# Peptides against a protein of PDB entry 6FRK, part 50

Target 1, 411 residues: chain A of PDB entry 6FRK
Amino acid sequence: NEEVLNAMLKEVCTALLEADVNIKLVKQLRENVKSAIDLEEMASGLNKRKMIQHAVFKELVKLVDPGVKAWTPTKGKQNVIMFVGLQGSGKTTTCSKLAYYYQRKGWKTCLICADTFRAGAFDQLKQNATKARIPFYGSYTEMDPVIIASEGVEKFKNENFEIIIVDTSGRHKQEDSLFEEMLQVANAIQPDNIVYVMDASIGQACEAQAKAFKDKVDVASVIVTKLDGHAKGGGALSAVAATKSPIIFIGTGEHIDDFEPFKTQPFISKLLGMGDIEGLIDKVNELKLDDNEALIEKLKHGQFTLRDMYEQFQNIMKMGPFSQILGMIPGFGTDFMSKGNEQESMARLKKLMTIMDSMNDQELDSTDGAKVFSKQPGRIQRVARGSGVSTRDVQELLTQYTKFAQMVKKM

## One batch from the design tools (peptide; aimed at target 1 F332 T334)

Design b2_p18_8_s1 (made by RFdiffusion4, then SolubleMPNN; from b2_p18_8, 8 letters changed)
Fold by OpenDDE base, seed 4:
Structure b2_p18_8_s1 (fold): chain B 411 residues (1-411), chain A 18 residues (1-18)
Amino acid sequence: as target 1 above (411 residues)
Amino acid sequence: ELEELTKLYLEIQKILNE
């Protein structure tokens, strides 16, 4: 039994190391799991694999719990959130994502660019902020980030902003000058929260980086970025361990809405390759897809209309990148869609929806929409003209619909 | 229901990736 346990733990430890979990944490986890497993219960014919998986899961959940409550902004107050992190961590993009998140939740949110070191930092922030309609502050002439941060914070405090996000300078390396600048900015603006942004793709370097930041600045929150790529997120455990600060959000892509609140259970499930069924359920529930009893009933009867397809495309667009949804399904890795394919897929969906917007109710609500168009080819030309697309594009949509309707009939 | 929706989405994705 101990040999079997050790063999299974070795496999789990290997998988965790391949998931960028720090070797010290993996060692500690192995010891904790061994101590938590009752060998007598394991002998009694319980599913040894499930028991070990549960023990591993439980210990990983503890590793992402810093034992401190995450800071949350107070409604109707001025909350200053300072971002810190290396250049290339996704810090600037994450500032915009967080601002957009709070704005969508009805917070009066603004952005300050205190990155004077990187050429075009302010232009990038301005571009992102303008696209999201988020108020922003920065300077093209002021080189002192302390002055910019102080003036920006004061301005937005006076304008009664509730969420004031300050993006700071990054460096390619941990330099003392960076930390001194961060301390000066922090002292000047007195942030309510300091958010460390970490790139998950740096793997085993996550611990050393997170520690270096925590040793210099009072990091109170962590955001992990680039969880859309090959990064399995094991570095997030290292960040929590080093900073003793909770992960509050994760970045799951390049789009401004590729950003979600951190959830422990889904994250650990995904880290273990178990998928994120809970996150899938939550996304389905957020979309009120369960209220589509009518759709489920139609699907059970093998009925599927162009309108039903349109509604599903709307739902997919609301759920965000489909790769994220797939990555929630056990056995579907994040690698199933290359990054380039997501934007193209969303653009394709939007194009298909635009074609369907030129269809009439008879076409949309027909149980055999493709046959309606095949019987009267003039409908294809009308829809093509109405949507500004080729007749070929409409035929392609109808072909896709037909494939989909055939699949629904096989369900 | 969730399984059926999941299958539906998977098939939509396949179609969108074609």
Scores: peptide ipSAE 0.027, ipTM 0.564, DockQ to the pose 0.101
OpenDDE base, seeds 1, 2, 3, 5: peptide ipSAE 0.025, 0.024, 0.025, 0.025; ipTM 0.607, 0.591, 0.572, 0.569; seeds 2, 5 fail the geometry check

Design b2_p18_8_s2 (made by RFdiffusion4, then SolubleMPNN; from b2_p18_8, 10 letters changed)
Fold by OpenDDE base, seed 4:
Structure b2_p18_8_s2 (fold): chain B 411 residues (1-411), chain A 18 residues (1-18)
Amino acid sequence: as target 1 above (411 residues)
Amino acid sequence: ELEELTRLYLEIQKILDE
């Protein structure tokens, strides 16, 4: 029994190391799991694998819990949120994502660019902020980030902004000059929250980086970025351990909407390759896909129209990159779609929808849309002309629809 | 229902990846 336990724990430890979980944390987890498993219960013929998985899951949940309540902004108050992190961590993009998140929740939100070191930092922030219609502040002439941050915070406080996000300079390396600059900015603006932004793709370096920031600046929150890539998120555990600060949000892509509140159980489930069923349920509920009782009923009857397909494409577009949805399903790895394929897939969906926008109700609502077009080829030419595509593109859409409708009939 | 939707999405993705 102990040999079997040790073998299974070795496999789990290997998988956690491959997920970029810090070696020290993996060792500690192994010891904690061994201490938590009742060997007598394992002897009684219970599914040893499930017991070990459950014990591992529980210990991982503890590792992402710093035992400190996450800071939350107070409605009707001025909340200053300072962002810190290395260059390339996704910090600037994450500032915009967080600002957009709060704006969508009805908070009066603004952005300050105090990154004077990176050429084009202010232009990038301005571009992102303008696209999201978020008020912003920065300077092309002021080189002192303390002055920019102070002036920007004062300006937006006077304008009664509720969420004031300050993006700071990053560096390629952990430099004392960066930490002194961050400390000076923090002292000047007196932030209510300091958010450390970490790139999940840096793997085993997460601990050392997170610790270096926490040792110099009072990090109170963590945001983990690039969880859409090959990063399995094990570095997030290292960040929590090093900062003793909760993960508050995760970045799941490049789009401004690719940003979600951190949930412990879904994250650990995904880390273990168990999928994120809870996040899938939440995402389905957010889309009001339950109002698709009519669709589910049609699917049960093997009925699927071009309109039904159009509605599903709209839902997929609202859900974001399909790779994220797949990554929420148990047994589907995050690698199922490369980042290049996501934009191409979304562009393809949008093209298909544009073709369908040129279809009439008879074509869209037919139980056999492909047959409607096959019986009257002039419809293909009309739709092609209306959507500005080739007749071949319309035929490809109809072929895809036919494949899909055949799959629905087999469900 | 969620399983059916999930299967639907998986099949859509397969079609989109072809």
Scores: peptide ipSAE 0.029, ipTM 0.575, DockQ to the pose 0.100
OpenDDE base, seeds 1, 2, 3, 5: peptide ipSAE 0.021, 0.027, 0.025, 0.026; ipTM 0.490, 0.598, 0.599, 0.598

Design b2_p18_8_s3 (made by RFdiffusion4, then SolubleMPNN; from b2_p18_8, 10 letters changed)
Fold by OpenDDE base, seed 2:
Structure b2_p18_8_s3 (fold): chain B 411 residues (1-411), chain A 18 residues (1-18)
Amino acid sequence: as target 1 above (411 residues)
Amino acid sequence: ELEELTKLYLELQKILDE
């Protein structure tokens, strides 16, 4: 029994190391799991694999829980949130994502660019903020980040902003000058929360990086970025262990909407390759796929229209990267779609939708849309002209629709 | 329902990859 336990723990430890979990944490977890498993209960014929998986899951949940309640902004107050992190961590993008998240929730939100080190930092922030319609502050001439941060915070406090996000300079390495600058900014603006942004893809370097920030500045929250890639997020455990601060959000892509509140259970489930069925259900429910009941009912009756296909394409576009959806399904790896194929697939979907935007209600709502077009070929030419595509593109769409409708009839 | 929807999306993706 001990040999079987040791073999299974070796497999789990290997998988956790491959998921960028720090080697010290993996060793500690192995010891904790061994101590938590009653070998006598293993003798009772219970599925040893499930028991070990459950013990591992429980210990991983403890590793992402710092035992400290996450800071939350207070409605109707001025909440100053300072961002810190290395260059390339996704810090600037994450500032915009967080600002947009609060704005969508009805918070009066703004952005301050206190990055004077990187040329074009303010232009990048301004571009992101303008696209999201978020008020912003920065300077092209002021080189002192303390002055910019102080002036920006004062301005937005006077304008009664509720969420004031301050982006700071990043560096390529841990430099004493960077930490001194961060401390000067923090002392000047007196932030209510300091958010450390960490790239999940840095693997074993996560602990040392997170510790270096925590030792110099009072990090109170962590945001982990680039969890859409090959990074299984094991570095997040190292960040929590080093900072003793909760993960509050995760970045799951390049889009401004590729940002979600951190949930412990789904994250650990995904880390272990168990999938995130709950997160998939939540994401499906957030899409107000109440229209899915009507679709499922239509599917049960073998009915599928071009409009139903259009609505499904809209849903896919709203759900974000199909790779993320697949990565939430047990047994589908995140690698099922290369990043290049996803943008191409989305462009293809948008093209197909543009063709369908030139169709009339009779064409869209027909239970045999392909037959409507086959009976009157002039419809294909009309739709092609209306959407600026070839008649071949419309025929390809109808062929795809026909294949799909045939599959629906077999469901 | 989620399983059926998942199957639907998987097949949509195959059609989009053709």
Scores: peptide ipSAE 0.028, ipTM 0.595, DockQ to the pose 0.107
OpenDDE base, seeds 1, 3, 4, 5: peptide ipSAE 0.024, 0.023, 0.025, 0.026; ipTM 0.596, 0.559, 0.536, 0.579

Design b2_p18_8_s4 (made by RFdiffusion4, then SolubleMPNN; from b2_p18_8, 10 letters changed)
Fold by OpenDDE base, seed 4:
Structure b2_p18_8_s4 (fold): chain B 411 residues (1-411), chain A 18 residues (1-18)
Amino acid sequence: as target 1 above (411 residues)
Amino acid sequence: KLKELTNLYLEIQKILNE
């Protein structure tokens, strides 16, 4: 039994190392799992694999729990959130994602660019902020990040902003000058929360990086980025261990919506390759897709309209990138869709919806929408003109609808 | 229901990627 346990633990440890979990944490986990497993219970014919998986899962859950409550902003107060992290960590993009997240939740949110080191940092932030309609502050002339941060924070405090996000300079390497600048900014603005942004793709370097930041700056929260790639997120465990700070959000792509609150159970499930069934259920429930009993019933009867397709496209757009949804299903890796295809797919969905917005109720509610258009080609021209697209684009939509309707009939 | 819905979304995406 001990040999079997050791063999199974070796496989799990290998998989965790391949998931970028730090070797020290893997060793500790192995010891903790061994101590938590009753060998007598393992002998009693219980599914040894399930028992070990459960023990591993429990110990991983403990590793992502720093034992401290995550900071949360207070409604109706001015909350200053300072971002720290290396250049290329996704820090600037994450500032915009967090700002957008809070704005969508009805918080009066703003962004400050205190990155004076990177050429075009302010332009990038301004571009992202403008696209999201988030108020922003920065300077093209001021080179002192302390001045920019202080002035920006004061301005937005005076304007009664609730969420004031400060993006700071990154460096390619951990330099003392970076940490000194971060400390000066932190002292000047007195942030309510300091968020360390870490790239999950740096693998085993996560511990050393996170430790270097925590040793210099009072990191209170962690955001892990680039979990849409090949990174299984094992570095997140290293960040929590080193910073003793909770992961509050994860970045799951390049789009401003590719950002979600951190959930321990789904994350560990994904890390173990078990998928994220809970997150899938939550997303399905958030979409009120259970109210689609009427749709499911129609689908069972092989009825599918252009309106039904439109509603499904709305649901997909609300769920975010479908690679994330697929990555929630056990056995579907995040790699099933190449990164480039998601934004293009969303743009395509939006284009298709814009075409359908120019359709009438007779066209949308027909059980054979394609036949309605085929019988009266003038409808295609009307819809094309109304949506500002070619007649070919409308025909392509109808072709896609026909393929989908045929598939529904086969379900 | 979840499986059927997941299959539906998979197929929508397959069509969108074509």
Scores: peptide ipSAE 0.029, ipTM 0.572, DockQ to the pose 0.107
OpenDDE base, seeds 1, 2, 3, 5: peptide ipSAE 0.026, 0.029, 0.025, 0.028; ipTM 0.591, 0.592, 0.581, 0.573; seed 5 fails the geometry check

## One batch from the design tools (peptide; aimed at target 1 M407)

Design b2_p19_1 (made by RFdiffusion4)
Pose (drawn by RFdiffusion4):
Structure b2_p19_1 (pose): chain A 374 residues (1-38, 47-273, 303-411), chain P 19 residues (1-19)
Amino acid sequence: NEEVLNAMLKEVCTALLEADVNIKLVKQLRENVKSAIDNKRKMIQHAVFKELVKLVDPGVKAWTPTKGKQNVIMFVGLQGSGKTTTCSKLAYYYQRKGWKTCLICADTFRAGAFDQLKQNATKARIPFYGSYTEMDPVIIASEGVEKFKNENFEIIIVDTSGRHKQEDSLFEEMLQVANAIQPDNIVYVMDASIGQACEAQAKAFKDKVDVASVIVTKLDGHAKGGGALSAVAATKSPIIFIGTGEHIDDFEPFKTQPFISKLLGQFTLRDMYEQFQNIMKMGPFSQILGMIPGFGTDFMSKGNEQESMARLKKLMTIMDSMNDQELDSTDGAKVFSKQPGRIQRVARGSGVSTRDVQELLTQYTKFAQMVKKM
Amino acid sequence: EELEELAEKHQEFMEILNE
C-alpha cells in the first residue's frame, strides 16, 4: 500500500512538472501531501485537490478600486508578457462596469509602443496619454496622471516597458516611475508559458517595486500556467484576472477552482422529543424538582413518572431509525404525517410498533399545544 | 425562580401523562 501511494504520487509530480510548476514546489508538495495524508481515484484526488488549494492561497485579498476616487494602477512585467495588451483589456473591463477609465503610455523604448496603445485605446473608446517625443517615462507618467487627475478620472492605468532583473538600469527607472505617480496598485503581468525562470524575476520585481496583484495572460492555449504558483509565492499577491486571447474582451477574473482543475487535469414531535430527552437526562433529577417549599403539589403521581423515564429510549429507537432528512427537519412530525410509509420502517428495525405511536401522537398533540401556548 | 419554572413544566407534563 506504500507502493500505491508513491506510483500515484510521482504521476502527479510529473503532471505538475509538465505544467511548468516550479520543481521546488513539486518536491515540497509531494512531501506535504505525503505527511498530511498519514472510488479509489477520489479518496486520492481529493487529498491532492485540498493540497493544491493550500498553495494557490496567498492569504491576501485583492486590491479593488473605489468609485469617486482616483485609482492609479501601474503595470509591470517582463518583455513581451502582455502588458500593453492587458492594459486595454482592463481599462475596457472597468469602462464597461461604469468607470471613467483612461490609459497612459509610459514606454519610451519599444518601437511602435505609443502607436500600439493608441490603436487599442482608439478602438475601445478609452482616453489615452503618451508621447512620440518624450523619452523620460517618469515625465510621461507624471504629466499624464496629472492631466487625468485634473479631469477627474477614477481608473488611471499606466503602461510601462518590459524589463528584466539583470538590467539594473530599467529596474531603477521602474522604481522612479512608481515613485513619481505613486500607484494605488501595481500589477505583475506574466506569460502563462514561463518556465523555471519565473520565481527569480517575479521575486526581483517584488523587491524593487511593491507588487500587489498578478495577472496571467496567454492562458487561452496549451499553457496551463504553473508558473503562477511561483509569482504568487514571490510577489505575495493573488491573481485577479487572466488573459484568454489577443482581443480586448478576452479577459476575465481569476477563479481558483477551474485553474487548479486545468493545472491538475413552532413545536413539533422532534421538539417534543428533545425537551423530553433533556427531562430524562434531568430525569433522575426529578426528586430535585419536588424540593421547592410550597410547590410540591404531587410527586410521581400514579407511578407514571417512572415510565416517563423509560419511554425516551424506545422513542430513541425511532430517532435511531430516522435519517438526516427527518431528524434535521423543522417539523419532524410533518415528514411522517405526509408519508405514513415512514411509520412502518421506523417500526421494523427499531422493534416498536405502529400502534404505540397513536398513543404517542395524542401525547404529542397535547405537548405541541402547550408549547405554542408557551 | 428557575427551579420553580422547571417544576411547573414537570407538573403540567404529569397531568398530560395521567390523562

Design b2_p19_1_s1 (made by RFdiffusion4, then SolubleMPNN; from b2_p19_1, 11 letters changed)
Fold by OpenDDE base, seed 1:
Structure b2_p19_1_s1 (fold): chain B 411 residues (1-411), chain A 19 residues (1-19)
Amino acid sequence: as target 1 above (411 residues)
Amino acid sequence: DELEKLTKLWLEIQKILDE
């Protein structure tokens, strides 16, 4: 029994290390899991695998929980949020994502660019802010970030903004000059929250970076970026351990909407390849897919049309990166689709939709669309000509539809 | 569960897209 436990723990530890979980945290987890598992209960014929998985899950949840309540903005007050982080961490993009998140929730939100070091920082922030219709402040002429931050915060306080986000200069390396500048800005604006932005793709270096920031500035919140397809969430655990601060949000892609509140349980479930059903529900609900009831009713009756398939392709395209949706489904790993495969899959979906755009309502709404085309081969030629594809491409679509419709009949 | 059916549907769409 101990040998089996040790073997299973070795596999889990290997998978966690491969997921960029810090080696110290993996060691601690292994010890905590060993102490939490009663070997006598494992002898009683209980599913040893489920017990170990549950123990691992429980200990990972504890590692993500710093035991500190996350700061939340107060409605009707002026909340100053200062962003800190290395250059390339996604800090500037994350400022815009957070501003947009609060704006969508009905907060009066603004952005301040206090990055005077990076050429084009203000132009980038202005571009992002303008695209999201978020008020912004910055200077092309002022070189002191303290002056810019102070003037911007004062301006937006006087205009009764509720969320005032300040972006600061990043550096490629941990430099004392960066931390001094950050402290001067923090002292001048007196932020209600300091957010450290960390890139998850840095892997094992996350601990050292997060610690260096926490040792110099009062980091109260963490945002983890680049948790798209291949980014292994293990760096997030290292950030929490080093900063003793909660993760408040995660960035899951390049779009302004690729930003979500951090949820411990779904995140750990996803990290373990258990899926994120809750996050899938939330995404489905955010899309206001009012047509889901009608689809589900059709599926209950074993009915599936080419139009129903088209609508599902539209829904998939609206949900954003299909890799993220698949990664929320139990049994599909986070790495199921590379970014390259996703673009190819989206291009394939668009091609299929373009073929269906050349179909008529009789073809689209038929419960036996494939037979409609098989009975009248001239329809295939018409659709092929209308969509600029081969007759073979239309036949392949109909073959895929037939496979899908047969599956729906078995559901 | 309606969501489970939708999820199964999307999984099968993806399998078709991966073929």
Scores: peptide ipSAE 0.030, ipTM 0.558, DockQ to the pose 0.113
OpenDDE base, seeds 2, 3, 4, 5: peptide ipSAE 0.028, 0.028, 0.028, 0.028; ipTM 0.543, 0.613, 0.556, 0.595

Design b2_p19_1_s2 (made by RFdiffusion4, then SolubleMPNN; from b2_p19_1, 10 letters changed)
Fold by OpenDDE base, seed 1:
Structure b2_p19_1_s2 (fold): chain B 411 residues (1-411), chain A 19 residues (1-19)
Amino acid sequence: as target 1 above (411 residues)
Amino acid sequence: SELEKLRKLYLELMKILDE
């Protein structure tokens, strides 16, 4: 039993290391799991794999929980949020994502660009802010980030903004001059929260980077970026361990809406390849599919048309990155969709929709769409020509539709 | 629930898009 436990733990440890979990944390987890598992209970015929998986899950949840409550903004107050992080961490983009998140929640939010070091930093922030209709402040002429940050914070406080986000200068390396500048800005504006932005794609370097920031500035929150299919998320554990600060949000793509509140349980479930059913439920609920009484009524009657399939494909496209959605399904590993596979899947979906765009209302609204095409093969040729695809591609679509329609009839 | 049926439909739609 101990040999079996050690073998299974070795596999889990290997998978966690491949997921960019720091080697020290993996060792600690292995020891904690060994201490938590009763070997006598494993002998009693319980599913050893399930017990180990549960123990690993519990210990990973503890590693992501710093035991500190996340800072939350106070409604009707002026909340100053300072962002810190290396250049290329996605800090500037994340400032805009967070501002947009709070704006969508009905907060009066604004952005300040105190990055005077990077050429075009203010232009980039201005472009992002303007696109999202977020008020912004910065300077093309002032070179002191303390002056810009102080003036911007004062301005937006006087205008009764509730969320005031300050973006600071990043560097390629951890430099003392960067940390001194960050401290001067922090002392001048007295932020209510300091957010450290970390790139998950740096893998094993996450711990050293996060520690260097925490040792110099009072980091109270962490945001992890670039969790778009390739980053396995293990660096997030390192960030929490080093900063002793909670992860509050994750960035999951390049779009302004590719940003979500961090949830411990779903994140660990996804990291272990168990999927994120909760996140999938949340995404499905955001579509307001319950408002589609017509679809619900059709499903009750076992009716499913090509138009219904088209509308569902549109809804899937609105859920965000396809890789994320698939990664929420149990049995689809976190690595299942490389960024290349996501584009291919989206291209496939768009191709199917383009084929359906060449169908007429009689074909789209038929309760037996496949039979309409089988009875009149000339329809397949028309649709194929109209959409610029082969007759085989149309037949494959109809085969997929038939599988769906049969499933709906069995529901 | 009807919502569960709808969720199941979406799950199966996504699986077929992966095939």
Scores: peptide ipSAE 0.038, ipTM 0.675, DockQ to the pose 0.093
OpenDDE base, seeds 2, 3, 4, 5: peptide ipSAE 0.023, 0.029, 0.032, 0.028; ipTM 0.633, 0.641, 0.653, 0.649; seeds 2, 3, 4 fail the geometry check

Design b2_p19_1_s3 (made by RFdiffusion4, then SolubleMPNN; from b2_p19_1, 9 letters changed)
Fold by OpenDDE base, seed 5:
Structure b2_p19_1_s3 (fold): chain B 411 residues (1-411), chain A 19 residues (1-19)
Amino acid sequence: as target 1 above (411 residues)
Amino acid sequence: KELEELNKLWLEIMKILDE
């Protein structure tokens, strides 16, 4: 029995190391799990595998919980959120994602670029902010990040913004000058929250980097990025351990919507390769897919219209990148969607929806929409002109629809 | 079951968009 336990713990430890969990944490977890398992209960014929999995899961949940309540913004208050992190961590992109998240939740949100070190930092922030319709501040001429941050925070406070996000300079190396600059900015703007942004793909370096930031600035929150790649997220455990700060959000791709509130249970389930069933259920519930009973009933009857396809595209656009959802399903590896740039797929969906916006109800609600267009080619030309696309683009949409309708008939 | 059906439909959508 002890040999079987030790063998199973070795497999789990190997899997955690392959998931970029810090070797010290893996060792501690092994000791904690071994101490938590009653060998007498394992002798009683209980599923030894389930007991070990549950014990491992419970100890991983404790490692992700710093025992500190996450900071949350206060409605009607001016909340200043300062971002810190290395260059390439996804910090600037994450500022935009967080701003967009709060804006979508009905917060008056703005962005400040206090990165004077990186050429084009302000242009990048401005581009992201403009695309998301988020107000922004920065300078092309001011070189002092303290001045930019102070002026921007004052401006947006005077304009009664509720969420004021300040992006700072990210450097390639932990330089003392970077930490001094971050401290000067923090002292000038007096942030309500300091967010450390960490790249999950740095593996075993996560602990040392997170600690170096926490030792220099009062990090109160962590955001982990690049969880869409080969990074299984084990570095997140190292960040929590080093910063003693909760993970508040995760970045799960390059799109502005590839951003979600951190949930402990789903994350640990994914880390163990169990899938994120809870996050999937929550994401499904957020979509109000219960309203799709009528659609599911139509699909069961082999009926699928262009309108039904449009509604599905709307639901998908609300879901965000589906690779995230697939990556939450047990047995769907991250590689399942590896062929398509998700942003390109979403742009294709938006284009298809724009074409369908130029269709009439007779075309959209026809059980044989492709045949309606084939019988009257003038409809294709009308839709093409109305949507500003080629007749070929409309024909491609109809070809795709026909493929879907055939698949639905086979379901 | 409904979620599995929706996911299957979306997977097939994505395959067709990648073609």
Scores: peptide ipSAE 0.027, ipTM 0.467, DockQ to the pose 0.143
OpenDDE base, seeds 1, 2, 3, 4: peptide ipSAE 0.023, 0.024, 0.029, 0.012; ipTM 0.498, 0.503, 0.552, 0.397; seed 3 fails the geometry check

